# Designs tried in a protein design run: peptides against a protein of PDB entry 6FBK. Part 16

Target 1, 90 residues: chain A of PDB entry 6FBK
Amino acid sequence: EDTGVRVELAEEDHGRKSTIALRLWVEDPKKLKGKPKDNGAIEFTFDLEKETPDEVAQEMIESGFFHESDVKIVAKSIRDRVALIQWRRE

## One batch from the design tools (peptide; aimed at target 1 A41 E62)

Design b2_p19_1 (made by RFdiffusion4)
Pose (drawn by RFdiffusion4):
Structure b2_p19_1 (pose): chain A 83 residues (1-30, 38-90), chain P 19 residues (1-19)
Amino acid sequence: EDTGVRVELAEEDHGRKSTIALRLWVEDPKDNGAIEFTFDLEKETPDEVAQEMIESGFFHESDVKIVAKSIRDRVALIQWRRE
Amino acid sequence: SAAIRESLKLIPLEEAKAA
């Protein structure tokens, strides 16, 4: 399927960086803006950041697993491109 | 968790799509 929540890199991926900057926005909901944040790959969880975005007023409380996966896919996509 | 919340920043959408 599709999530409709786009999550992309914010800064050039340099490798061997434990923390990455990401940008998240929505194009299909099936603040209406971009959300930039940092993510620690070895420590932080996509679900943890999703909940913080919940507790910060971006999405609904039960819309957490969806946003968590959208971030997770980007983290996965960055590490696969990191071989 | 507090550090995650502190890192949340709203930026213009065109700037986000430029990366």

Design b2_p19_1_s1 (made by RFdiffusion4, then SolubleMPNN; from b2_p19_1, 8 letters changed)
Fold by OpenDDE base, seed 1:
Structure b2_p19_1_s1 (fold): chain B 90 residues (1-90), chain A 19 residues (1-19)
Amino acid sequence: as target 1 above (90 residues)
Amino acid sequence: RERIRASLRRVPLEEALAA
């Protein structure tokens, strides 16, 4: 389902490297249990071979970007985008 | 405590929306 969190490529993907740059931001805040005050986007790199959406989401929570109760919805948004990117590479 | 990646950073929403 729609998580209310949007994740997009921060660079053009040529499908040649395992590390990609992504940007994540809240599109529908009412779908989150927490209430993030900063409306900026979060830019980060993601290794398609070594990392998992859950681990990255946990790092974002630890950094204070999101409430701990929203870790799963954040992870899902990353997972869905990563899956789409991988499908397009195949 | 979880490991915090160095790549995490805030950027203007305008830049993200323009991408």
Scores: peptide ipSAE 0.571, ipTM 0.888, DockQ to the pose 0.662
OpenDDE base, seeds 2, 3, 4, 5: peptide ipSAE 0.570, 0.568, 0.568, 0.571; ipTM 0.886, 0.886, 0.888, 0.887

Design b2_p19_1_s2 (made by RFdiffusion4, then SolubleMPNN; from b2_p19_1, 6 letters changed)
Fold by OpenDDE base, seed 2:
Structure b2_p19_1_s2 (fold): chain B 90 residues (1-90), chain A 19 residues (1-19)
Amino acid sequence: as target 1 above (90 residues)
Amino acid sequence: MERIRESLRRVPLEEAKAA
């Protein structure tokens, strides 16, 4: 399902390191229950081997980027991109 | 409260879309 949240690599992935830089932004705000206060993108590092999309999503909520009701949709958007990256590495 | 990663930051949308 389309979350309306886009997640992309902020750098080229050569498949050598577990930590990657990602950027996340809202493409379709009507998919979210809350109303984001800023329409900018969010950049963050993510360890493909040690971290989980839910953890990052929770951090974004706590930082005020998204409403808590949207934690799962944000986590899913990250999860989907991470899965794609991992599949391409194999 | 959970630990917030230091890498978490806002960047211009135009910059993100151009990458």
Scores: peptide ipSAE 0.645, ipTM 0.911, DockQ to the pose 0.680
OpenDDE base, seeds 1, 3, 4, 5: peptide ipSAE 0.625, 0.629, 0.624, 0.606; ipTM 0.905, 0.907, 0.905, 0.901

Design b2_p19_1_s3 (made by RFdiffusion4, then SolubleMPNN; from b2_p19_1, 5 letters changed)
Fold by OpenDDE base, seed 5:
Structure b2_p19_1_s3 (fold): chain B 90 residues (1-90), chain A 19 residues (1-19)
Amino acid sequence: as target 1 above (90 residues)
Amino acid sequence: SARIKASLKRVPLEEAKAA
């Protein structure tokens, strides 16, 4: 499913660290219920062992990056990218 | 949890897309 939110690696992944740098931005705002107040990208680290997409998405909402109604779509975007990265590491 | 992720920061869109 196309969430309209893109998540990419902000660094090269050699599959050695449990923490990765990611960047997230909106590709298709029509897919979101809310309207992001800024069109920049969000850079963040993600601990593959300790963090979950849902928790990180919640923190993004609390930080004001997205409307609360879009938490699930944001979480899915992160989850999909993280899963892909993990699959490549296997 | 009730914590706010410290690593979250806004960066230029063009910079992100170029990476």
Scores: peptide ipSAE 0.580, ipTM 0.885, DockQ to the pose 0.728
OpenDDE base, seeds 1, 2, 3, 4: peptide ipSAE 0.575, 0.576, 0.576, 0.578; ipTM 0.884, 0.883, 0.884, 0.883

Design b2_p19_2 (made by RFdiffusion4)
Pose (drawn by RFdiffusion4):
Structure b2_p19_2 (pose): chain A 83 residues (1-30, 38-90), chain P 19 residues (1-19)
Amino acid sequence: EDTGVRVELAEEDHGRKSTIALRLWVEDPKDNGAIEFTFDLEKETPDEVAQEMIESGFFHESDVKIVAKSIRDRVALIQWRRE
Amino acid sequence: EEEEREEELKERFKVLPKP
């Protein structure tokens, strides 16, 4: 399927960086803006950041697993492109 | 504690216009 939540890199991916800057926004919901944040690959969880975005007033409380996966896919996509 | 948590969240998340 599709999530409709786009999560992309914020800064050039340099590799061997344990923290990455990401940008999240929504195009299909099936603040209306972009959300930039940092993510620790070896420590932080996509579900943890998703909940913070919940507790920060971006999405609904039960919309956490959806946003957590959208971040997770980007983290996965960055590490696969990192071989 | 709740105000500290809100401040941490606001420091972490930057809201900008969509690309």

Design b2_p19_2_s1 (made by RFdiffusion4, then SolubleMPNN; from b2_p19_2, 8 letters changed)
Fold by OpenDDE base, seed 1:
Structure b2_p19_2_s1 (fold): chain B 90 residues (1-90), chain A 19 residues (1-19)
Amino acid sequence: as target 1 above (90 residues)
Amino acid sequence: SEEERKRRLAEKFRVRPKP
């Protein structure tokens, strides 16, 4: 499902670390209930063993990047990308 | 504190131009 939020690797993943660098941005704002504060790409490190997409999404909401009503959309976008990355590591 | 938390999150999430 296209969430309108894109998540990509910010750095090449060699499958050596438990952390990955990600970049997240809005491609289709019409798919979000709220209006994102920023119009850029959010770069961050994601710990594959300690963090969850839902927790990180909640942190983004708390940071003011997205409306609380869009937490699940943001979480899903992160989850889908993280899953793909982990599958490629196997 | 809330300020410390906001600072931590601000450092965690960096905003860059869209690719």
Scores: peptide ipSAE 0.726, ipTM 0.922, DockQ to the pose 0.959
OpenDDE base, seeds 2, 3, 4, 5: peptide ipSAE 0.726, 0.724, 0.724, 0.725; ipTM 0.923, 0.922, 0.922, 0.922

Design b2_p19_2_s2 (made by RFdiffusion4, then SolubleMPNN; from b2_p19_2, 5 letters changed)
Fold by OpenDDE base, seed 5:
Structure b2_p19_2_s2 (fold): chain B 90 residues (1-90), chain A 19 residues (1-19)
Amino acid sequence: as target 1 above (90 residues)
Amino acid sequence: MEEERKEALKKKFKVLPKP
């Protein structure tokens, strides 16, 4: 499903670290319920062992990047990308 | 605690300039 939020690797993943660098940005704002800030992509490190998409999404809400009503949409976008990355590591 | 968390989040998320 297209969430309107795109998440990509910010750096090449060699499958050696438990952390990955991600880049997230809004590709289709009409998919979101709230109005996100009109800024560039957000880069961050995601710990595959310690963090969850839901927790990171919530942190983004607290940072003011997205409205609370879109936390699940943001979380899903992160989850889908992380799942794909983990799949490729296997 | 909240202020400390907010500052930590600012460091965690790097906002890139809009192209």
Scores: peptide ipSAE 0.677, ipTM 0.910, DockQ to the pose 0.804
OpenDDE base, seeds 1, 2, 3, 4: peptide ipSAE 0.676, 0.676, 0.677, 0.675; ipTM 0.909, 0.909, 0.909, 0.909

Design b2_p19_2_s3 (made by RFdiffusion4, then SolubleMPNN; from b2_p19_2, 6 letters changed)
Fold by OpenDDE base, seed 5:
Structure b2_p19_2_s3 (fold): chain B 90 residues (1-90), chain A 19 residues (1-19)
Amino acid sequence: as target 1 above (90 residues)
Amino acid sequence: SEKERKERLKKKFKVLPKP
């Protein structure tokens, strides 16, 4: 499903590290319930062993990037990308 | 603390300039 939030690798993944660099941005704001801030992409490191999409999404909410009502859609966006990355590592 | 958490999150997420 198209969440309207894009998540991509910010660097090449060689499948060697437990962490990956991600870049997240809003592609279609009308798919979000809240009104996200009009800023550029957000880059961050995601620890495949220690972090979860839900926790990171919640942290983004606390940071003010998204409305609390969109925590699940943001989490899904991250989850889907992470799952794809892990699939390609296999 | 809440302050410490916010500071950590501020460093965790890097906001790039809007194109």
Scores: peptide ipSAE 0.684, ipTM 0.910, DockQ to the pose 0.818
OpenDDE base, seeds 1, 2, 3, 4: peptide ipSAE 0.683, 0.682, 0.683, 0.683; ipTM 0.909, 0.909, 0.910, 0.910; seed 2 fails the geometry check

Design b2_p19_2_s4 (made by RFdiffusion4, then SolubleMPNN; from b2_p19_2, 5 letters changed)
Fold by OpenDDE base, seed 5:
Structure b2_p19_2_s4 (fold): chain B 90 residues (1-90), chain A 19 residues (1-19)
Amino acid sequence: as target 1 above (90 residues)
Amino acid sequence: EEEERKKRLEEKFKVLPKP
Protein backbone atom coordinates (compact mmCIF):
# COMPACT_ATOMS: atom_id res chain seq x y z
CA GLU B 1 0.00 0.00 0.00
CA ASP B 2 1.19 3.49 -0.90
CA THR B 3 1.44 5.49 2.31
CA GLY B 4 2.32 8.70 0.51
CA VAL B 5 5.52 8.83 2.55
CA ARG B 6 8.76 7.80 0.88
CA VAL B 7 11.64 6.27 2.79
CA GLU B 8 14.92 5.49 1.09
CA LEU B 9 18.50 4.76 2.02
CA ALA B 10 20.54 7.94 2.33
CA GLU B 11 23.72 5.91 1.91
CA GLU B 12 24.69 2.64 0.30
CA ASP B 13 24.05 -0.32 2.58
CA HIS B 14 26.82 -2.90 2.61
CA GLY B 15 25.14 -4.88 5.37
CA ARG B 16 28.04 -4.32 7.74
CA LYS B 17 26.57 -1.96 10.32
CA SER B 18 23.62 -2.32 12.66
CA THR B 19 22.67 1.26 11.76
CA ILE B 20 21.46 2.64 8.44
CA ALA B 21 21.01 6.18 7.17
CA LEU B 22 17.48 6.90 5.93
CA ARG B 23 15.83 9.76 4.10
CA LEU B 24 12.11 10.36 4.53
CA TRP B 25 9.79 12.79 2.76
CA VAL B 26 6.14 13.27 1.83
CA GLU B 27 5.43 12.30 -1.75
CA ASP B 28 1.63 12.42 -1.62
CA PRO B 29 0.31 14.71 1.13
CA LYS B 30 -3.32 13.77 0.47
CA LYS B 31 -2.58 10.32 1.89
CA LEU B 32 -2.02 11.90 5.30
CA LYS B 33 -4.80 12.89 7.68
CA GLY B 34 -2.95 15.91 8.97
CA LYS B 35 -1.07 18.59 7.11
CA PRO B 36 2.67 18.10 7.55
CA LYS B 37 5.12 20.98 7.55
CA ASP B 38 6.44 22.03 4.17
CA ASN B 39 9.85 20.56 4.84
CA GLY B 40 12.39 18.98 2.60
CA ALA B 41 13.52 15.42 3.18
CA ILE B 42 14.43 14.34 6.70
CA GLU B 43 17.63 12.37 7.14
CA PHE B 44 18.30 10.25 10.19
CA THR B 45 20.12 7.18 11.43
CA PHE B 46 18.05 4.12 12.27
CA ASP B 47 19.49 1.52 14.63
CA LEU B 48 18.26 -1.88 13.46
CA GLU B 49 18.95 -3.42 16.85
CA LYS B 50 17.67 -0.75 19.22
CA GLU B 51 14.96 1.26 17.47
CA THR B 52 11.49 0.48 16.17
CA PRO B 53 9.52 2.21 13.41
CA ASP B 54 6.80 3.14 15.90
CA GLU B 55 9.22 4.82 18.27
CA VAL B 56 10.93 6.78 15.51
CA ALA B 57 7.57 7.85 14.08
CA GLN B 58 6.53 9.08 17.52
CA GLU B 59 9.77 11.04 17.76
CA MET B 60 9.02 12.66 14.41
CA ILE B 61 5.58 13.72 15.63
CA GLU B 62 7.10 15.12 18.81
CA SER B 63 9.56 17.04 16.64
CA GLY B 64 6.59 18.53 14.81
CA PHE B 65 7.11 16.94 11.41
CA PHE B 66 3.74 15.19 11.32
CA HIS B 67 0.38 15.30 13.03
CA GLU B 68 -0.19 12.71 15.75
CA SER B 69 -3.02 11.18 13.73
CA ASP B 70 -0.46 10.08 11.15
CA VAL B 71 1.93 8.30 13.49
CA LYS B 72 0.90 4.86 12.26
CA ILE B 73 1.19 5.66 8.57
CA VAL B 74 4.64 7.15 9.15
CA ALA B 75 5.66 4.13 11.20
CA LYS B 76 4.42 1.81 8.45
CA SER B 77 6.46 3.68 5.85
CA ILE B 78 9.61 3.24 7.91
CA ARG B 79 8.77 -0.37 8.76
CA ASP B 80 8.23 -1.35 5.14
CA ARG B 81 11.54 0.14 4.05
CA VAL B 82 13.45 -1.35 6.95
CA ALA B 83 11.96 -4.78 6.26
CA LEU B 84 12.99 -4.54 2.62
CA ILE B 85 16.52 -3.57 3.60
CA GLN B 86 16.72 -6.47 6.03
CA TRP B 87 15.42 -8.90 3.41
CA ARG B 88 18.10 -7.75 0.99
CA ARG B 89 20.72 -8.35 3.65
CA GLU B 90 19.70 -12.03 3.79
CA GLU A 1 14.54 15.63 30.90
CA GLU A 2 12.26 17.30 28.37
CA GLU A 3 15.02 19.63 27.28
CA GLU A 4 17.50 16.80 26.86
CA ARG A 5 15.03 14.83 24.76
CA LYS A 6 14.22 17.86 22.64
CA LYS A 7 17.89 18.49 21.96
CA ARG A 8 18.45 14.83 21.13
CA LEU A 9 15.61 14.85 18.60
CA GLU A 10 16.91 18.03 16.99
CA GLU A 11 20.28 16.36 16.57
CA LYS A 12 18.75 13.13 15.29
CA PHE A 13 16.63 14.54 12.49
CA LYS A 14 18.36 16.59 9.83
CA VAL A 15 15.98 18.64 7.70
CA LEU A 16 17.22 19.06 4.16
CA PRO A 17 16.34 22.05 1.98
CA LYS A 18 13.23 21.66 -0.11
CA PRO A 19 14.08 21.13 -3.80
Scores: peptide ipSAE 0.714, ipTM 0.921, DockQ to the pose 0.821
OpenDDE base, seeds 1, 2, 3, 4: peptide ipSAE 0.713, 0.714, 0.713, 0.713; ipTM 0.920, 0.920, 0.920, 0.920

Design b2_p19_3 (made by RFdiffusion4)
Pose (drawn by RFdiffusion4):
Structure b2_p19_3 (pose): chain A 83 residues (1-30, 38-90), chain P 19 residues (1-19)
Amino acid sequence: EDTGVRVELAEEDHGRKSTIALRLWVEDPKDNGAIEFTFDLEKETPDEVAQEMIESGFFHESDVKIVAKSIRDRVALIQWRRE
Amino acid sequence: HMEVKREFKLLSIEEAKKL
């Protein structure tokens, strides 16, 4: 399927960086803006950041697993491109 | 409820599309 939540890199991926800057926004919901944040790959969880975005007023409380996966896919996509 | 441990920067979507 599709999530409709786009999550992309914010800064050039340099490798061997334990923290990465990401940008998240929504195009299909099936603030209306971009959300920039940092993510620690070895420590932080996509579900943790998703809940923070919940507790910060971006999405609904039960919409957490959806946003958590959207971030997770980007983290996965960055590490696969990192071989 | 969970505590928020970070700051979120808000951008336009057009700005966010530029790497």

Design b2_p19_3_s1 (made by RFdiffusion4, then SolubleMPNN; from b2_p19_3, 7 letters changed)
Fold by OpenDDE base, seed 2:
Structure b2_p19_3_s1 (fold): chain B 90 residues (1-90), chain A 19 residues (1-19)
Amino acid sequence: as target 1 above (90 residues)
Amino acid sequence: RVEVRREFRRLSVEEARKL
């Protein structure tokens, strides 16, 4: 499924730590709330052991980056990348 | 939840293209 949201590593992953730096960028401008001048990506850390994509997505909504209706789309995009990272670590 | 503690860094397009 093409969510219109892309998540990628913001650092090289050597599989050594539980926290990773991620970058999220939006292909569909409709999903961005407001019109930020600097809107290339949103960078954040994610703890692979303690945090969930759903909670991080909700925090992005609360921070004003996205509409509430897109929380599941954002969460899915984060989840898909996290799953891929975990797969490569195994 | 009324306050978000997570840090979100907004990047420019140029910054986003770099690791």
Scores: peptide ipSAE 0.674, ipTM 0.883, DockQ to the pose 0.708
OpenDDE base, seeds 1, 3, 4, 5: peptide ipSAE 0.671, 0.673, 0.674, 0.673; ipTM 0.886, 0.883, 0.883, 0.881

Design b2_p19_3_s2 (made by RFdiffusion4, then SolubleMPNN; from b2_p19_3, 5 letters changed)
Fold by OpenDDE base, seed 3:
Structure b2_p19_3_s2 (fold): chain B 90 residues (1-90), chain A 19 residues (1-19)
Amino acid sequence: as target 1 above (90 residues)
Amino acid sequence: KVEVRREFKKLSVEEAKKL
């Protein structure tokens, strides 16, 4: 599914730590609040063992990056990337 | 409301293309 939101690793993953750096960028400028010049990417850490994509997405809403109506799209994008990372670690 | 617990760093487009 194409969510219009892309999440990538912000670092090389050697599979030996639970916390990873991620970057999120939005293809549709209407999905991201703020000025266009601030719309490169959002970098953040994610604990693969303790945190959930939905909670991170909610934090992004509270921070003002996205409309509340897009929280599930953001969460899904993070979840999909996290799932791939975990799959590669197996 | 969910409290914001983490830092979100805004990157430029050029920075975002770099690993």
Scores: peptide ipSAE 0.673, ipTM 0.900, DockQ to the pose 0.821
OpenDDE base, seeds 1, 2, 4, 5: peptide ipSAE 0.672, 0.673, 0.671, 0.667; ipTM 0.899, 0.899, 0.898, 0.898

Design b2_p19_4 (made by RFdiffusion4)
Pose (drawn by RFdiffusion4):
Structure b2_p19_4 (pose): chain A 83 residues (1-30, 38-90), chain P 19 residues (1-19)
Amino acid sequence: EDTGVRVELAEEDHGRKSTIALRLWVEDPKDNGAIEFTFDLEKETPDEVAQEMIESGFFHESDVKIVAKSIRDRVALIQWRRE
Amino acid sequence: EEEEEREEELEERFKVKPL
């Protein structure tokens, strides 16, 4: 399927960087803006950041697993492109 | 006090820009 939540890199991916800057926004919901944040690959969880975005007033409380996966896909996509 | 500290942490963590 599709999530409709776009999550992309914020800074050039340099590799061997345990923290990455990301940008999240929504195009299909099936603040209306972009959300930039940092993510620790070996420590932080996509579900943890999703909940923070919940507790920060971006999405609904039960919309956490959906946003957590959208971030997770980007983290996965960055590490696969990292071989 | 704990809730305010949490809100500050979250505001510092997330930057919102217009599309």

Design b2_p19_4_s1 (made by RFdiffusion4, then SolubleMPNN; from b2_p19_4, 7 letters changed)
Fold by OpenDDE base, seed 2:
Structure b2_p19_4_s1 (fold): chain B 90 residues (1-90), chain A 19 residues (1-19)
Amino acid sequence: as target 1 above (90 residues)
Amino acid sequence: REEEERKRRLEEKFRVLPL
């Protein structure tokens, strides 16, 4: 259940925009199969209406942030945070 | 061309913060 990857809001969410700013980083590299780059954190905007965690995770793999074998765990990390944010908006 | 445009888009989308 714990992915070892943390995702948090990079800004306060007022529930006004369809986009949110997120920050993602590896908290426990042992949870990952591959060896991710030693980055502090990755910041990016996520469109709640147009993007999906899986697609964004795939983009991160393509960008070289994570190994392809960890695409699903990265996607899950994003999904879980996004779901929480959306639940709080309701 | 499409690959280059995609690469550029991704580079602009994901901002890597320093350690």
Scores: peptide ipSAE 0.709, ipTM 0.919, DockQ to the pose 0.818
OpenDDE base, seeds 1, 3, 4, 5: peptide ipSAE 0.708, 0.709, 0.708, 0.709; ipTM 0.918, 0.919, 0.918, 0.919

Design b2_p19_4_s2 (made by RFdiffusion4, then SolubleMPNN; from b2_p19_4, 7 letters changed)
Fold by OpenDDE base, seed 1:
Structure b2_p19_4_s2 (fold): chain B 90 residues (1-90), chain A 19 residues (1-19)
Amino acid sequence: as target 1 above (90 residues)
Amino acid sequence: SEEEERKRRLKEKFKVLPL
């Protein structure tokens, strides 16, 4: 499902660390209910063992990057990328 | 405040690139 939010690795993943660097940005704002700030990509470290896409998405909402109504869309975007990364590690 | 500390932490966690 195309959420309109894109998430990619910000660095090459060698599958050695429990943390990964991610880059997230809005690709299609029309798919979001709210109007996110006109920022560039957001880079952050994601701990595969301690963090969840839902929690990180909520933190982004609190930070003002997205509207609260879009938390699930953002979370899904992160979840889908993280799942793919973990799949490739196996 | 705890809220300000949290916001500070989040600002450090998320790096906003320009453009």
Scores: peptide ipSAE 0.698, ipTM 0.915, DockQ to the pose 0.862
OpenDDE base, seeds 2, 3, 4, 5: peptide ipSAE 0.696, 0.695, 0.697, 0.698; ipTM 0.915, 0.914, 0.915, 0.915

Design b2_p19_4_s3 (made by RFdiffusion4, then SolubleMPNN; from b2_p19_4, 8 letters changed)
Fold by OpenDDE base, seed 2:
Structure b2_p19_4_s3 (fold): chain B 90 residues (1-90), chain A 19 residues (1-19)
Amino acid sequence: as target 1 above (90 residues)
Amino acid sequence: EEEEARRERLRRKFRVLPL
């Protein structure tokens, strides 16, 4: 499903680290219930072993990037990308 | 203080790129 939030690797994944650098931004604001801040993108490191998409999404809400009503949409966008990365590592 | 430490951690974690 198209969440309207895009997540991509911010760096090449060599499959060596348990952490990956991600870049997240709003592609279709109509998919969101809230009005996100006008940012180009948000870059962050995601620990594949210790972090979860839901927790990171919650942290983004707390940071003021998205409205709380969109936490699950944001989490899904992260989850979907992380899953693809993990599957590609197989 | 725990809240402040968390806020600082989050500020460091998420880097906002310019438009």
Scores: peptide ipSAE 0.725, ipTM 0.925, DockQ to the pose 0.815
OpenDDE base, seeds 1, 3, 4, 5: peptide ipSAE 0.724, 0.724, 0.724, 0.723; ipTM 0.925, 0.925, 0.925, 0.924

Design b2_p19_4_s4 (made by RFdiffusion4, then SolubleMPNN; from b2_p19_4, 7 letters changed)
Fold by OpenDDE base, seed 2:
Structure b2_p19_4_s4 (fold): chain B 90 residues (1-90), chain A 19 residues (1-19)
Amino acid sequence: as target 1 above (90 residues)
Amino acid sequence: SEEEERKKRLKEKFKVTPL
């Protein structure tokens, strides 16, 4: 499913670290219920061992990047990308 | 406070860059 939120690696992944650098931005704002305050990309590190997409999405909501109603959309976007990254690591 | 420290941490965790 196209969430309208795009997540990509911010740095090349060599499959060595338990953390990855991600970049997240809104590609299609029509897919979101709320309106993002910023139109830039959010860069952050994601710990594959300790963090979950839901937790990070919630942190983004608390930071004011997205409306609370879009937490699941954001979480799904992160989850889907992380899944692909881990698949490629195999 | 714990809440202030959390907000500070989150502010440093997420960096906004131009598209």
Scores: peptide ipSAE 0.698, ipTM 0.912, DockQ to the pose 0.910
OpenDDE base, seeds 1, 3, 4, 5: peptide ipSAE 0.697, 0.696, 0.698, 0.697; ipTM 0.911, 0.911, 0.912, 0.911

Design b2_p19_5 (made by RFdiffusion4)
Pose (drawn by RFdiffusion4):
Structure b2_p19_5 (pose): chain A 83 residues (1-30, 38-90), chain P 19 residues (1-19)
Amino acid sequence: EDTGVRVELAEEDHGRKSTIALRLWVEDPKDNGAIEFTFDLEKETPDEVAQEMIESGFFHESDVKIVAKSIRDRVALIQWRRE
Amino acid sequence: MPEKIIDFDPIREELREKR
């Protein structure tokens, strides 16, 4: 399927960087803006950041697994492109 | 991507301090 939540890199992916800057926004909901944050690949969880975005007033409380996966896909997509 | 950009890192620090 599709999530409709777009998560992309914020800074050029340099590799061997344990923290990455990401940008998240929504195009299909099936603040209306972009959300920039940092993510630690070896430590932080997509579900953890999703909950913070919940506790920060961006999405509904039960909309956490959806946003957590959208971040997770980007983290996965960055590491697969990292071979 | 929308032009309105929100820096979330300071918000995350505040949430962690509150925990």

Design b2_p19_5_s1 (made by RFdiffusion4, then SolubleMPNN; from b2_p19_5, 6 letters changed)
Fold by OpenDDE base, seed 5:
Formats: C-alpha cells, structure tokens, sequence
Structure b2_p19_5_s1 (fold): chain B 90 residues (1-90), chain A 19 residues (1-19)
C-alpha cells in the first residue's frame, strides 16, 4: 500500500548493526490528513531491537513533523521499510 | 531523496534518544 510517506536507508546496510539510519519524507501529501508544510527529509536512527515504528512515529508527532491524525500512516511507512530491511537480512 | 534535511539540528534525535 502506498502511504504517501517514503522511508529509505540513509546508509548502506551490511546487516551487522542493530541500528540503521533512515530518512523519511512525504512523497504524496494528499495521502495525509494533515498538511506538512516542509518537504524536507527527516533523518533518524532506528534500533531494530529496541524501537517500534509506532513509538518513533509518536515522537515525530510530538516534534511537530506531522499531525496526530497521521501517526498510524507514518508508523506503517516505517514498519513496511523496516520489515523489508529485516527480510533482506535473513 | 530530497536534499533538505529538516532535522539538521540534532534536536529531534537527541530528544528521542534521551527518553
């Protein structure tokens, strides 16, 4: 499913570390209920063992990057990318 | 990827890692 939010690796994943660098940005703003005014990317680290997409998405909401109504779509975007990364590691 | 990184200031990362 196209969430309109894109998440990509900000670094090459060698499958060695539990932490990965990601970049997240809005590719299709019409898929979001809120209207983020900034088209930039958010760069962040994600701990594959300790963090969850939902918690990271909530942190982004608290920081004002997205409207609270879009927390689940943001979380899904992160989850889907993380799942792909983990799949490729196996 | 867009060139602009809106959290260039490490504030977001620092805050989320601090909790």
Amino acid sequence: as target 1 above (90 residues)
Amino acid sequence: MPEKVINADPLFEELRKKR
Scores: peptide ipSAE 0.207, ipTM 0.789, DockQ to the pose 0.503
OpenDDE base, seeds 1, 2, 3, 4: peptide ipSAE 0.149, 0.140, 0.163, 0.151; ipTM 0.643, 0.642, 0.647, 0.639

Design b2_p19_5_s2 (made by RFdiffusion4, then SolubleMPNN; from b2_p19_5, 5 letters changed)
Fold by OpenDDE base, seed 5:
Structure b2_p19_5_s2 (fold): chain B 90 residues (1-90), chain A 19 residues (1-19)
Amino acid sequence: as target 1 above (90 residues)
Amino acid sequence: MPEKVINMDPIFEELRAKR
């Protein structure tokens, strides 16, 4: 499903470390219930072994970057990208 | 992607440290 939120690697992934740099931004704002705090891209490190998309999304909401009603859509966008990265590593 | 980039890592560290 198209969440309207895009997540991409912020660095080249050689599949050697458990952490990856990701960049997240809104591609289709009308897919969101609320307005994001910033129109820029959010860059962050994601630990493939310790973190979950839902927890990271919750933290983004707590930081005020997205409305609480959009936590699931943000989490899904992260999850989908992480899954693709992990599948590529196999 | 947008030209403007915000690094969340310092924010995440601060948030997690408060928990």
Scores: peptide ipSAE 0.664, ipTM 0.924, DockQ to the pose 0.918
OpenDDE base, seeds 1, 2, 3, 4: peptide ipSAE 0.584, 0.663, 0.636, 0.637; ipTM 0.891, 0.921, 0.909, 0.911

Design b2_p19_5_s3 (made by RFdiffusion4, then SolubleMPNN; from b2_p19_5, 8 letters changed)
Fold by OpenDDE base, seed 1:
Structure b2_p19_5_s3 (fold): chain B 90 residues (1-90), chain A 19 residues (1-19)
Amino acid sequence: as target 1 above (90 residues)
Amino acid sequence: MPSKIYNADPLFEELRKKK
């Protein structure tokens, strides 16, 4: 499933620490709230042990980066990337 | 294919750190 939201590692993952740096961007700039940026992305840390994609997505909505209707799409994209990272660590 | 990423926005990280 293509959500139109992309999430990647913002740093090299050596599989040692519980926190990772992620970068999120969208294909459709209309999905972003606020001032549009050319190829803009959101960089953030994610705690693999304490945080959930749903909570982080909700924080982004509350901060005004996305519409409330897109919270599940954002959460899914974060979840999918985190799952791949965890799989690679094992 | 994903586009190249430029001008990463640290605002979200800064906002969540202040909470």
Scores: peptide ipSAE 0.181, ipTM 0.670, DockQ to the pose 0.277
OpenDDE base, seeds 2, 3, 4, 5: peptide ipSAE 0.157, 0.160, 0.179, 0.151; ipTM 0.662, 0.662, 0.667, 0.664

Design b2_p19_5_s4 (made by RFdiffusion4, then SolubleMPNN; from b2_p19_5, 8 letters changed)
Fold by OpenDDE base, seed 4:
Structure b2_p19_5_s4 (fold): chain B 90 residues (1-90), chain A 19 residues (1-19)
Amino acid sequence: as target 1 above (90 residues)
Amino acid sequence: MPEKVFNMDPVFEELRKKK
């Protein structure tokens, strides 16, 4: 599934710590809420042991980054990247 | 790739602390 949302590592992952820095951006700037929409990315931390993609996505919606209707798309994009990172660590 | 990077939103950070 092409969500139109991209999530990447914002730092090099050495596979040692549970907290990683991620960067999220969208192909369609119309998906972003708020004033700055042109070529914007959001940096955030993710705790691989404590947090879930769904809850982090929900927090982003509550913070006003995205429309409520896009919460599952955002969550899926985070989930896919996190899973890939975890698989690479194994 | 986007050029403009947004740092952690203060509301977002506060919400995460409450969880």
Scores: peptide ipSAE 0.206, ipTM 0.717, DockQ to the pose 0.593
OpenDDE base, seeds 1, 2, 3, 5: peptide ipSAE 0.108, 0.106, 0.102, 0.110; ipTM 0.656, 0.656, 0.664, 0.659

Design b2_p19_6 (made by RFdiffusion4)
Pose (drawn by RFdiffusion4):
Parts: C-alpha cells; structure tokens; sequence
Structure b2_p19_6 (pose): chain A 83 residues (1-30, 38-90), chain P 19 residues (1-19)
C-alpha cells in the first residue's frame, strides 16, 4: 500500500553519522506544512518520534503507527542506500 | 514538567512551508 506521509532527508547524507535530519509532510491523509527534525538511528525509534509529533499537535493520537512507519521507511531507505 | 515537555517538543520540531 501507501502511507501518504512523505519523509525525506534534510541534509546531505554523509554516512557514518549517527544522527540525521529529516523532513516530514503529508500529501494524502487517507499545520499543513513540513516538519524538520533530527533522528538518531541507533537510539531513537520511529514510534517515539511519531508520538512526539502527536504530543506536539501534528496528527491524531491514534494516527501514531502510521506516521511511525513513514519515518521508519525513510530510516530503512537511508540505511539500505547505505548498504 | 508538562511545560518543559512542550518546550522540548517545540525546540525539536521546526515547521516550515511544504517543499
């Protein structure tokens, strides 16, 4: 399927960086803006950041697993491109 | 504690126009 939540890199991926800057926004919901944040790959969880975005007023409380996966896919996509 | 948590969240997340 599709999530409709786009999560992309914010800064050039340099490798061997334990923290990455990401940008999240929504195009299909099936603030209306972009959300930039940092993510620690070895420590922080996509579910943790998703909940913070919940507790910060971006999405609904039960919409957490959806946003957590959208971030997770980007983290996965960055590490696969990192071989 | 709730106000500190709100401040931490605001510092972490930057909202900008969509690309």
Amino acid sequence: EDTGVRVELAEEDHGRKSTIALRLWVEDPKDNGAIEFTFDLEKETPDEVAQEMIESGFFHESDVKIVAKSIRDRVALIQWRRE
Amino acid sequence: EEEEREEELKERFKVKPKP

